# Ledger of designs, part 255: peptides against a protein of PDB entry 3QIS

Target 1, 334 residues: chain A of PDB entry 3QIS
Amino acid sequence: PSLELSRREFVFENVKFRQLQKEKFQISNNGQVPCHFSFIPKLNDSQYCKPWLRAEPFEGYLEPNETVDISLDVYVSKDSVTILNSGEDKIEDILVLHLDRGKDYFLTISGNYLPSCFGTSLEALCRMKRPIREVPVTKLIDLEEDSFLEKEKSLLQMVPLDEGASERPLQVPKEIWLLVDHLFKYACHQEDLFQTPGMQEELQQIIDCLDTSIPETIPGSNHSVAEALLIFLEALPEPVICYELYQRCLDSAYDPRICRQVISQLPRCHRNVFRYLMAFLRELLKFSEYNSVNANMIATLFTSLLLRPPPNLMARQTPSDRQRAIQFLLGFLL

## One batch from the design tools (peptide; made by RFdiffusion4, then SolubleMPNN)

Design b2_p24_4_s2 (from b2_p24_4, 12 letters changed)
Fold by OpenDDE base, seed 4:
Structure b2_p24_4_s2 (fold): chain B 334 residues (1-334), chain A 24 residues (1-24)
Amino acid sequence: as target 1 above (334 residues)
Amino acid sequence: DEEKREEFFKKMEEFVSKKLKEFE
């Protein structure tokens, strides 16, 4: 069997978080026998492609003289955004199109990724007084490393290092402030806030706006701004409540005094973001008659975002654990 | 531009500081 490929080199320019890009090519069976094709893992790889890449279809049969269109889809989800923001991964891959009892055909994937404030750590963002797209990639790496060190120092209750000539970190990321300040101003009376989905186009505009500018006003509907906040919180490499405190939050869920003590042990940035979000959500709940939002709904929604189980415990989360996690947040909303 | 950014961050700090104090 043999295949003819219309293209073997693919370039994905300016790949962004949650923005689907597609490149298409054709494969044709120019042989005299039916063939099965599949994308196969390279040597030492578990998958035929990186997590941000997909072939559609990834396998199939071709009769003699049959042609099929294959779409190469590049999509950076929350699962890939952090490693692409850091430059740990890149928009580069090689796909192996295998022909059963035939040859391997190599496809080269290349491109560039544009960093996002989505999927960037709270600590790093607290050190960014510019939109992330204005920050040199080299400086992003340094900010992530410094942010990790500052988090660890904060957890260890180490004496604040002398306020060296380093710019004082923001109390919360500007992106969080922009989203929440918008919601404070414009969305407290918004019916079905956090219940109605945003528009995908508006979400992309909001993301691009936050990545490229410090806007006076966030574009899009209140629903889109609200969903953008949820997406932001979900995309955090570490949740607002650090993984290290997860179990303690569950254990303290019915003791408001201990709950407050647990939150006080968060790194400064995480603690500030948590308190700021709770202050917003408490304000939002005052308008429950207008926005149809109640504490149970909010606690249920935000629990999955703010109080995520550590990756090693994800598969072990019980309904009781979820209820305790909700109760923990309820103690800050009521 | 820089002056506007400084004003932005000042306003942000004031607002956030207020909200954090209201929470304590």
Scores: peptide ipSAE 0.517, ipTM 0.943, DockQ to the pose 0.747
Fold by OpenDDE base, seed 5:
Formats: sequence, structure tokens, C-alpha cells
Structure b2_p24_4_s2 (fold): chain B 334 residues (1-334), chain A 24 residues (1-24)
Amino acid sequence: as target 1 above (334 residues)
Amino acid sequence: DEEKREEFFKKMEEFVSKKLKEFE
């Protein structure tokens, strides 16, 4: 069996978080026998492609002289954004299109990724007084490494943040400030806030706006700005409540005094973001008659974002654990 | 641009500091 491929080299320029890109090519059976094709893992790989790439279809049959279109889809989700932001991964891959009882065909995938404040750590963002696209990639790597080390020091209570010669970190990321201040000003009376989805086009505009500028006003509807905040919190590599404190939050869920003590042990940036978000959500709840938002809905929604189980426990989360997590957050909303 | 950024960060710090104190 043999195939003819219309293209073997694919370039995905300016790949961004949550922006789907597609490249298409054709494969044709130029042989005299039916053939089965499939994308196969390279040697030592478990998957035929990186997590941000997909082929559709990834397998199929071709009769003699049959042609099929294959789509190569590049999509950076929350699962790939952090490793692409750090430059640990890149928009580069090699796909192996295998022909059963035939030869392999190699496809080269290349391109560039544009860093996002989405999927960047709170600690790194607190050190960014510029839009992330104005920050050199080398400095982003240094900021993430330094931020990790400072987080660990803060959790261990070992060293007070030396108020030394480095520029004082922001109390909260400017991106969180921009989103929350917008919602505070314009969305407190918005009916069905956090219940109505935003527009995908507006979400992309908000992300691009936060990545490239410090705007006076965020573009899009209140629903899109609200969803952008949810996406931001979901995409954090380390949730607002650090994974190390997850179990302690569940264990303290019915003791408000212990809950406050657990939050006080968060790294400064995480603690400030948590308190700032709770202050906003409490303010939003004062307008429940206008916005139809209630404490149970907010607690249920934000618990999944702020108090995520550690990756090793995700598959083991019980309904009881979820209820404790919700109860923990309710103690800060009521 | 730089002066506007400094004013932005000053306003942000003042507001966030106020909200953090209201939470304590």
C-alpha cells in the first residue's frame, strides 16, 4: 500500500491560549489495494501527539483512489498553557502517519506560542508590573522559578519575605484586579452573573487585552468578564488555595476559626487573592435581589476553582469531600 | 504612559489594601 500526502510541513504561528487553529491536508491512496492508516506514537511516546495537538480523523480506511481530508487541530487548554508559558514545551511535534503493512510518513509540526497571564502562577504575576507580552520569555522563566521558591519558603514559615532590594510584589495580580474591579463597578446588578456563559469571541478579546495591555476598561459583556475570571482561576497552575492546604481546608470546614487560620498560612499572594475574591463575592451577595446570585451557588462554583484537589487525589474526591469544600468556602461568604 | 501606570498601581494598592483590611 502507498499514500500520497498533499502536505507534510505545518506551521502554527502565534498560537494562543484557548484559540483553536486548524491546518488541513489530504491523503490519497495511490496504490492498488485498500489501506488502513493511523497516527502512531513515536518510540518511547505514549501518545501519537502532544496534548495541545489532535488529528481528525486519526485513523481510517482508504479504497484505491480514495482521498480523505485530515485536520490538524492546535488548541492550548488549561492542561497545556502553563508548560507552554514557561517554555518547557513548545509548538513543535512530529506525527507518524502509519500505513498498515506499508511505510511511515512523517509530518513536521512547528510554530510559536504567545505567553498568557492565564496559566501563569499568582506569585509570578504579582511580580509583573507589565503585561505578560511585554515581559521577556527569559524573565518569565526566572519569575516562575523564583516564585516557586518563595511560595515554598512562605509555606514553611522559614524566612520572612525580605523587604530587601527587589521591587515590592503587587498585593494581587493586576489581571485579577482588572477583572474584579470591572465586575465590582459594572456587574453587581447584572442578572444571572456567573450563571450565564460569556461569548467565546469576547473571552478571546479579554484574554488578549489582559496579555497585551493594562486597559482602563475590559472589553465585552459582564458575563464574558465574569467567565474570564473563572477561566483565569481554573487555569492557575497552583490554585488560590495551595494544594498543600487542601486536606486541612476539608478537615476545618465546620470550624470557622480553624478555616481562618488555614487561610492565614497561605503564601502572601495567594492569601491576598483569596481575601480579595471573598470581599468581592460578599459585595456581590449584597445585590442578590438584582443579580439572582446566592451564597450556595457562588460557593459551589468557586470551590471547584479555588479549592481543587491535588492531582493525585482528583480521581478520589468523594461527595463528602466536595460538601466539606463547599462548606469551607461558605464560611467566608456568610 | 509610565505616569499613568504608576497612578494605576497606586489606586490599585489603595483599593486592595482597603478591601483586605475590611476582610480582617
Scores: peptide ipSAE 0.521, ipTM 0.944, DockQ to the pose 0.761
Fold by OpenDDE base, seed 1:
Structure b2_p24_4_s2 (fold): chain B 334 residues (1-334), chain A 24 residues (1-24)
Amino acid sequence: as target 1 above (334 residues)
Amino acid sequence: DEEKREEFFKKMEEFVSKKLKEFE
């Protein structure tokens, strides 16, 4: 069996978080026999492509003189955004298109990624007084490494960050402040807030705005700004309540005094973000007659974002653990 | 540009500090 490929080199320029890009090519059976094609893993790989790439179709049959269109889809989700922001991964891959009892055909994928404040650590963002697109990539790497080390020290020593020779960190990320301040000003009376989805185009504009500028006003509807906050919290590499404190939050869920003590042990930036978000959510609850927001809905929604189980415990989460997690958060909303 | 950024961060710090105190 043999194939003819219309293209073998693909370039994905300016790849962004949550923005789908597509490149298409054709494969044709120029042989005299039917053939089966599939994308296969390279030697030592478990998958035929990186997590941000997909081929559609990834396998199929071709009769003699048959042609099929294949789409190469590049999409950076919450699962790939952090490793691309740090430069640990890049928009580069090699695909192997295999023919049963035939040849291998190699496809080259290349491009560039544009860093996002989405999927960046709270610690790094608190040290970032510029839009992320204004920060040199080398400095982003240094900020992530330094932020990781400072987080570990803060968890172990319970010592305030030494106000050492580095610029004083922000109390919370500017991106969190911009989103929450907008919602405080404009969304407290918004009917069905956090229940109505935003517009995908507006979400992309909000992400691009936060990555490239410090705006006076965030673009889009209140629903889009509210969903952008949820996406931001979901994309965090470390949740607002650090994984190390997850079990202690569950164990304390029915003791409000112990709950407050657990939160006091968070790294400074995480603790500030948690308290700032709780202050905002308490304010929204005062307007429940207008916005249809209630404490149980908010606790259920935000618990999954703020108090995520560690990856090793995710498969073992019980309904009781989920109820304890919700009860923990309710103690800060009521 | 730089003065506007300093004013932004000052306003942010004042606002966040107020909200954090209201929560404690």
Scores: peptide ipSAE 0.524, ipTM 0.944, DockQ to the pose 0.749
Fold by OpenDDE base, seed 2:
Structure b2_p24_4_s2 (fold): chain B 334 residues (1-334), chain A 24 residues (1-24)
Amino acid sequence: as target 1 above (334 residues)
Amino acid sequence: DEEKREEFFKKMEEFVSKKLKEFE
């Protein structure tokens, strides 16, 4: 069997978080026998491609002189955004198109990724007084590493943050402030806030706006701004409540005094973000007659975002653990 | 504009500091 490929090299320029890109190519059976094609893993890989890449179809049959279009889809989700922001991964891959009883055909995938404030740590963002697209990639790597070390030092209560000559970190990321300040000003009376989805086009505009500028006003509807806040919180590599405190939050869920003590042990940035979000959510609840927002809805929604189980425990979360997590957050809303 | 950015961060710090105090 033999295949002809219309293209073997693919370049995905300016790949962004949550922005789908597609490149298409054609494969043709130029042989005299039917053939089965499939994308196969390389020798040491479990998957035929990286998590941000997909082929459609990834397998099929071709009769002699038959042709099929294959789409290569690049999509950076919350699962790939952090490793691409850090430069640990890149928009580069090699696909192996296998022909049954035939030869392998290699496809080269290349491109560039544009960093996002989505999927960047709270600690790193607190050190950024510029839009992330204005920060050199080398400095982003250094900020992530330094932020990890400072987080660990703060959790261990070992060294008072020597207020050395380093520029004082922001109390909260500017991106969180921009989103929440907009919602404070314009969304407190918004009917069905956090219940109505945003527009996908407006969400992309909000993400691009936060990555490239410090706007006076965020574009889009209040629903799109609200959903952008949810997407931001979901994409955080470390949730607002650090993984190390997850179990203690569950254990304290019915004691409001212990709950406050657990939150006081968060790194400064995480603690400030938590308190700032709770202040906002309490303000929304005062307008429940206008916005249809209630404490149970808010607690259920935000608990999954703010209080995530550690990766090693995600598969083991019980219904009891989820109820305790909701109860923990309710103690800050009521 | 650098002056506009400084004013932005000042306003942000004042607002956040107020909200954090209202929460405690």
Scores: peptide ipSAE 0.523, ipTM 0.944, DockQ to the pose 0.744

Design b2_p24_4_s3 (from b2_p24_4, 9 letters changed)
Fold by OpenDDE base, seed 2:
Structure b2_p24_4_s3 (fold): chain B 334 residues (1-334), chain A 24 residues (1-24)
Amino acid sequence: as target 1 above (334 residues)
Amino acid sequence: DEKRREEILEKMEKFVQERLEEFE
């Protein structure tokens, strides 16, 4: 069996978070026998491609002189955004198109990724006074490494932050402030806020706006701005409540005094973001007659975003753990 | 552009501080 491929090299330029790109090619059976094709893993890989790439179809049969179109889809989700932002992974892959009883065909995937404030740590973003697209990639790597070390020092209560030499970090990421300040000004009376989905086109405009500028006003509807805040919180590599404090939050869920003490132990940026979000959500709840937002809905929605189980425990979350997590957050909303 | 960004960040620092103080 043999195939003819219309293309073997694919370049995905300017790949962005949540923006689907597609490249298509044709495969033709130029042999005299039916053939089965499949994309197969390389020798050391569990999957035929990286998590941000998909082939459709990934397998099939071709009769003699039959042609099929294959789509190569590049999509950066919350699961791939952090490793692409750090430069740990890149828009590069090699696909192996296998023919049963035939030869392998190699496809080269290349391109460039454009960093996003989505999927970047709160610590790194607090050190960015410029839009992330204006920050050199080398400096992004350094900021993530330094931010990790400062987070650990802060949690250990070892060294008072020597206020001396480095530019004072922002109290919260400018991206969070832009989203929340917009919602404070314009969305407190918005009916069905956080219940109505945003528009996909508006969400992409909001992401691009936050990655490239510091606007006076965010584009899009209040629903799109609200959903962009949820997407931002979901994409954080470390949740607003650090994984190290997860169990203590559950254990304290029925003692408001201990809950406040647990939050006081968060790194400064995480603590400030938590308090700033709670201040916003409390303000939103004052307008419940207008916006149809209630404390139980907000607690249920934001608990999954702010208080995530550590990766090692994700598969073991009990209904009791979820109820305790909701109760913990309710103590800050009521 | 840069001056406008600085004015936005100064406004941010003020309003975030006020909201954090109201929460405590």
Scores: peptide ipSAE 0.464, ipTM 0.935, DockQ to the pose 0.735
Fold by OpenDDE base, seed 3:
Structure b2_p24_4_s3 (fold): chain B 334 residues (1-334), chain A 24 residues (1-24)
Amino acid sequence: as target 1 above (334 residues)
Amino acid sequence: DEKRREEILEKMEKFVQERLEEFE
């Protein structure tokens, strides 16, 4: 069996978080026998491609002289955004198109990624007084390394060593403040806030706005701004409540005094973001007659975002654990 | 532009601090 490929090199320029890009090519069976094709993993890879890449179709049959279009889809989700922001991963891959009893055909994927404040750590963002797109990539790496060290020191309750000649960090990321301050000003009376989805185009505009500017006003509807906040919280590499405190939050869920003590042990940036979000949500709940928002709905929604189980425990989360996690947040909303 | 960014960040620092103090 043999194939002819219309193209073997693909370039994806200016790849952004949650922005789908597509490139297409054709494969033709120029042989005399039917061919089964599939994309296969390289040696030592578990998948035929990186998590941000997909081929559609990824397998199929071609009769003699048949042609099929294959789409290569690049999409950076929450699962890939952090490693692309850090430069640990890049928009580069090699796909192996295999023929049963035939040859392997190699496809080269290349391109560039544009960093996002989405998927960046709270500690790194607290050190960014400029939009992330104005920060040199080398400085992003330094900020991530410094952020990790700051998290460890804070968790160990080490006295902040003299903040060396480093610029004083923000109390919360400016991106969180921009989102929450907008919602506080304009969305407290918004019916079905956090219940109605935003528009995908508006979400992309909000992301691009936060990545490139410090606006006075966020573009889009209140629903899109609200969903952008949820997406931001979901995309965090470390949840607002650090994984190390997850079990203690569950264990304390019915003791408000212990709950407050657990939160006080968060890294400064995480603690401030948590308290700032709870202050906003408590204010939003005062307008429940207008916005149809209640504490149980909010706690249920934000629990999955703020109090995520550690990756090693995700498969073991019980309904009881989820209820304790909700109860933990309810103690800050009521 | 830079001055406007500084004014936004100063406003942020103030309002975040006020909200954190109200929550404690």
Scores: peptide ipSAE 0.455, ipTM 0.932, DockQ to the pose 0.772
Fold by OpenDDE base, seed 1:
Structure b2_p24_4_s3 (fold): chain B 334 residues (1-334), chain A 24 residues (1-24)
Amino acid sequence: as target 1 above (334 residues)
Amino acid sequence: DEKRREEILEKMEKFVQERLEEFE
């Protein structure tokens, strides 16, 4: 069996968070026998491609002289955004198109990724007074390393030795402030806030706006701005409540005094973001007659975003753990 | 442009501080 491929090299320029790109090619059976094709893993890989790439179809049959179109789809989700922002991963891959009882055909994937404030750590963003697209990639790496070291020092209650040379970090990321300040000003009376989805085009405009500028006003509907906040919190590499404190939050869920003590032990930026979000959500709840928002809905929604189980405990999360996590957050909303 | 960004960041620092103090 043999195949002819219309193209073997693919370039995905300016890949962005949540922006789908597609490239297509054709495969033709130029042999005299039916053939089965499939994309197969390389020797050291569990999957035929990186998490941000897919082929459609990824397998199939071709009769003699039959042709099929294959789509290569590049999509950076929350699962790939952090490793692409850091430059740990890149828009580069090799696909192996296997022909049953035949040859392997190699496809080269290349391109570039544009960093996003979505999927960047709270610590790095607090040190970033410019839009992320104006920050040199080398400085992004340095900010991530410095942010890790400062987080570890904060958790260990170590006094920073070098207070003198670094610019004072922001109290919260400017991106969170921009989203939340917009919602404070314009969305407190918005009916069905956090219950109605935003528009995908507006979400992309909001992401691009936050990555490239410091706007006076965020574009889009209140629903799109609200959903952008949820997407931002979901895409964080570490949740607002650090993984190290997860179990202590569950254990304290019915003691409001212990709950406040647990939050006080968060790194400064995480603690400030948590308190700032709780202040906003409490304000939003004062307008419940207008916006149809209640404490149980908010606690249920935000608990999954703010208080995520560590990866090693995800498979062990019980309904009781989820209820305790919701109760922990309710103690800050009521 | 830069001056406007600085004014926005100064405004942010003020309003975030006020909201954090109201929460404590």
Scores: peptide ipSAE 0.452, ipTM 0.932, DockQ to the pose 0.723
Fold by OpenDDE base, seed 5:
Structure b2_p24_4_s3 (fold): chain B 334 residues (1-334), chain A 24 residues (1-24)
Amino acid sequence: as target 1 above (334 residues)
Amino acid sequence: DEKRREEILEKMEKFVQERLEEFE
C-alpha cells in the first residue's frame, strides 16, 4: 500500500489560548490495494500527538484512488495553556501516519504560541504591571519560578516578604480587577448573569484585550465578561484556594470561624483574590431581584472553580465532598 | 498610554484595598 500526501509540513502561527486553528491536507491511495491508515504514537509516547493537537480523522480506510481530507486541529485548552505559557511545551510535534503493512509518513507540526494571562499563576500575575504580551518570555519563566518560591515561603509562614528590594506586587492580578470592576459597574443588574453563556468571539476579544492591554473598558457583553472571569479562574494552574488547603476547607465547611482561619493561611495574592471575589459576589447578591442570582447558584458555580480537588483526588470526589465545598463557600457569601 | 496605565493601576490599588478592607 502507498499514500500520496498533499502536504507534510504544517505551521501554526500565533497560537492563542482557546483559539482553534485548523490546517487541512489530503491523503490519496495511489496504490492498487485498499489501505488502512492511522496516526500512531512515536516510540516511547502514549499518544499519537500532543494534548493541544488533534487529527480528524485519525484513522480510516482508503480504496484505490480514494482521497480523504484530514484536519489538523490546534486548540490550547486549560489543560495545555500553563505549560505553553511557561515554555515547558511548544507548538512543535511530529505525527506518524502509519499504513497497515506499509510505511510511515512523517508530518512536521511547528508554530509559535502567544502567552496568555489565562493559565498563568496568580503570583506571577501580581508581579506583572504590564500586559503579559509585553513581558519577555525569559522574565515570565523567572516570575513563575519566583512565584512558586514565594508561595512556598508564605505557606510555611517563613521570612516576611522583604518589602525593601523588589517592586511591590499588585494586591490582585490586574486582569482579575479589570474583569470584576467591569462586572461590578455594569453587570450587577444583568439578568441571568453567570447563567447565560457569553459569545465565543467576544470571549476571544476579552482574552486578547487582557493579554495585550490595560483597557479602561472590557469589550463584549456582560455575559461574555462574566464567562471570561469563570474561564480565567478555571484556567489557573493553582486554584484560588491552593490545593494544600483543599481538605482543610472541607473539614471546616460547617465552622465559619475555622473557614476564615483557613483562608488567612493562603498566600497573599490568593487570599486577596479570594476576598476580592467574595466581596464582589456578596455585592452581586444584593441585586438578586434584578439579576436572578442566588447564593446557592453562585456557591455551586464558584466552588468548582475556586476550590478544586487536587489532581490526585479529582477522580475520588464524593457528593459529600462537593456539598462540603459548597458549604465552605456559602459561609463567605451569606 | 503609559500615564493612562499608571492611572488605571493607581485606581486599581485604591479600589481593591477598599474592597479588601470591607471584607475583613
Scores: peptide ipSAE 0.462, ipTM 0.934, DockQ to the pose 0.794

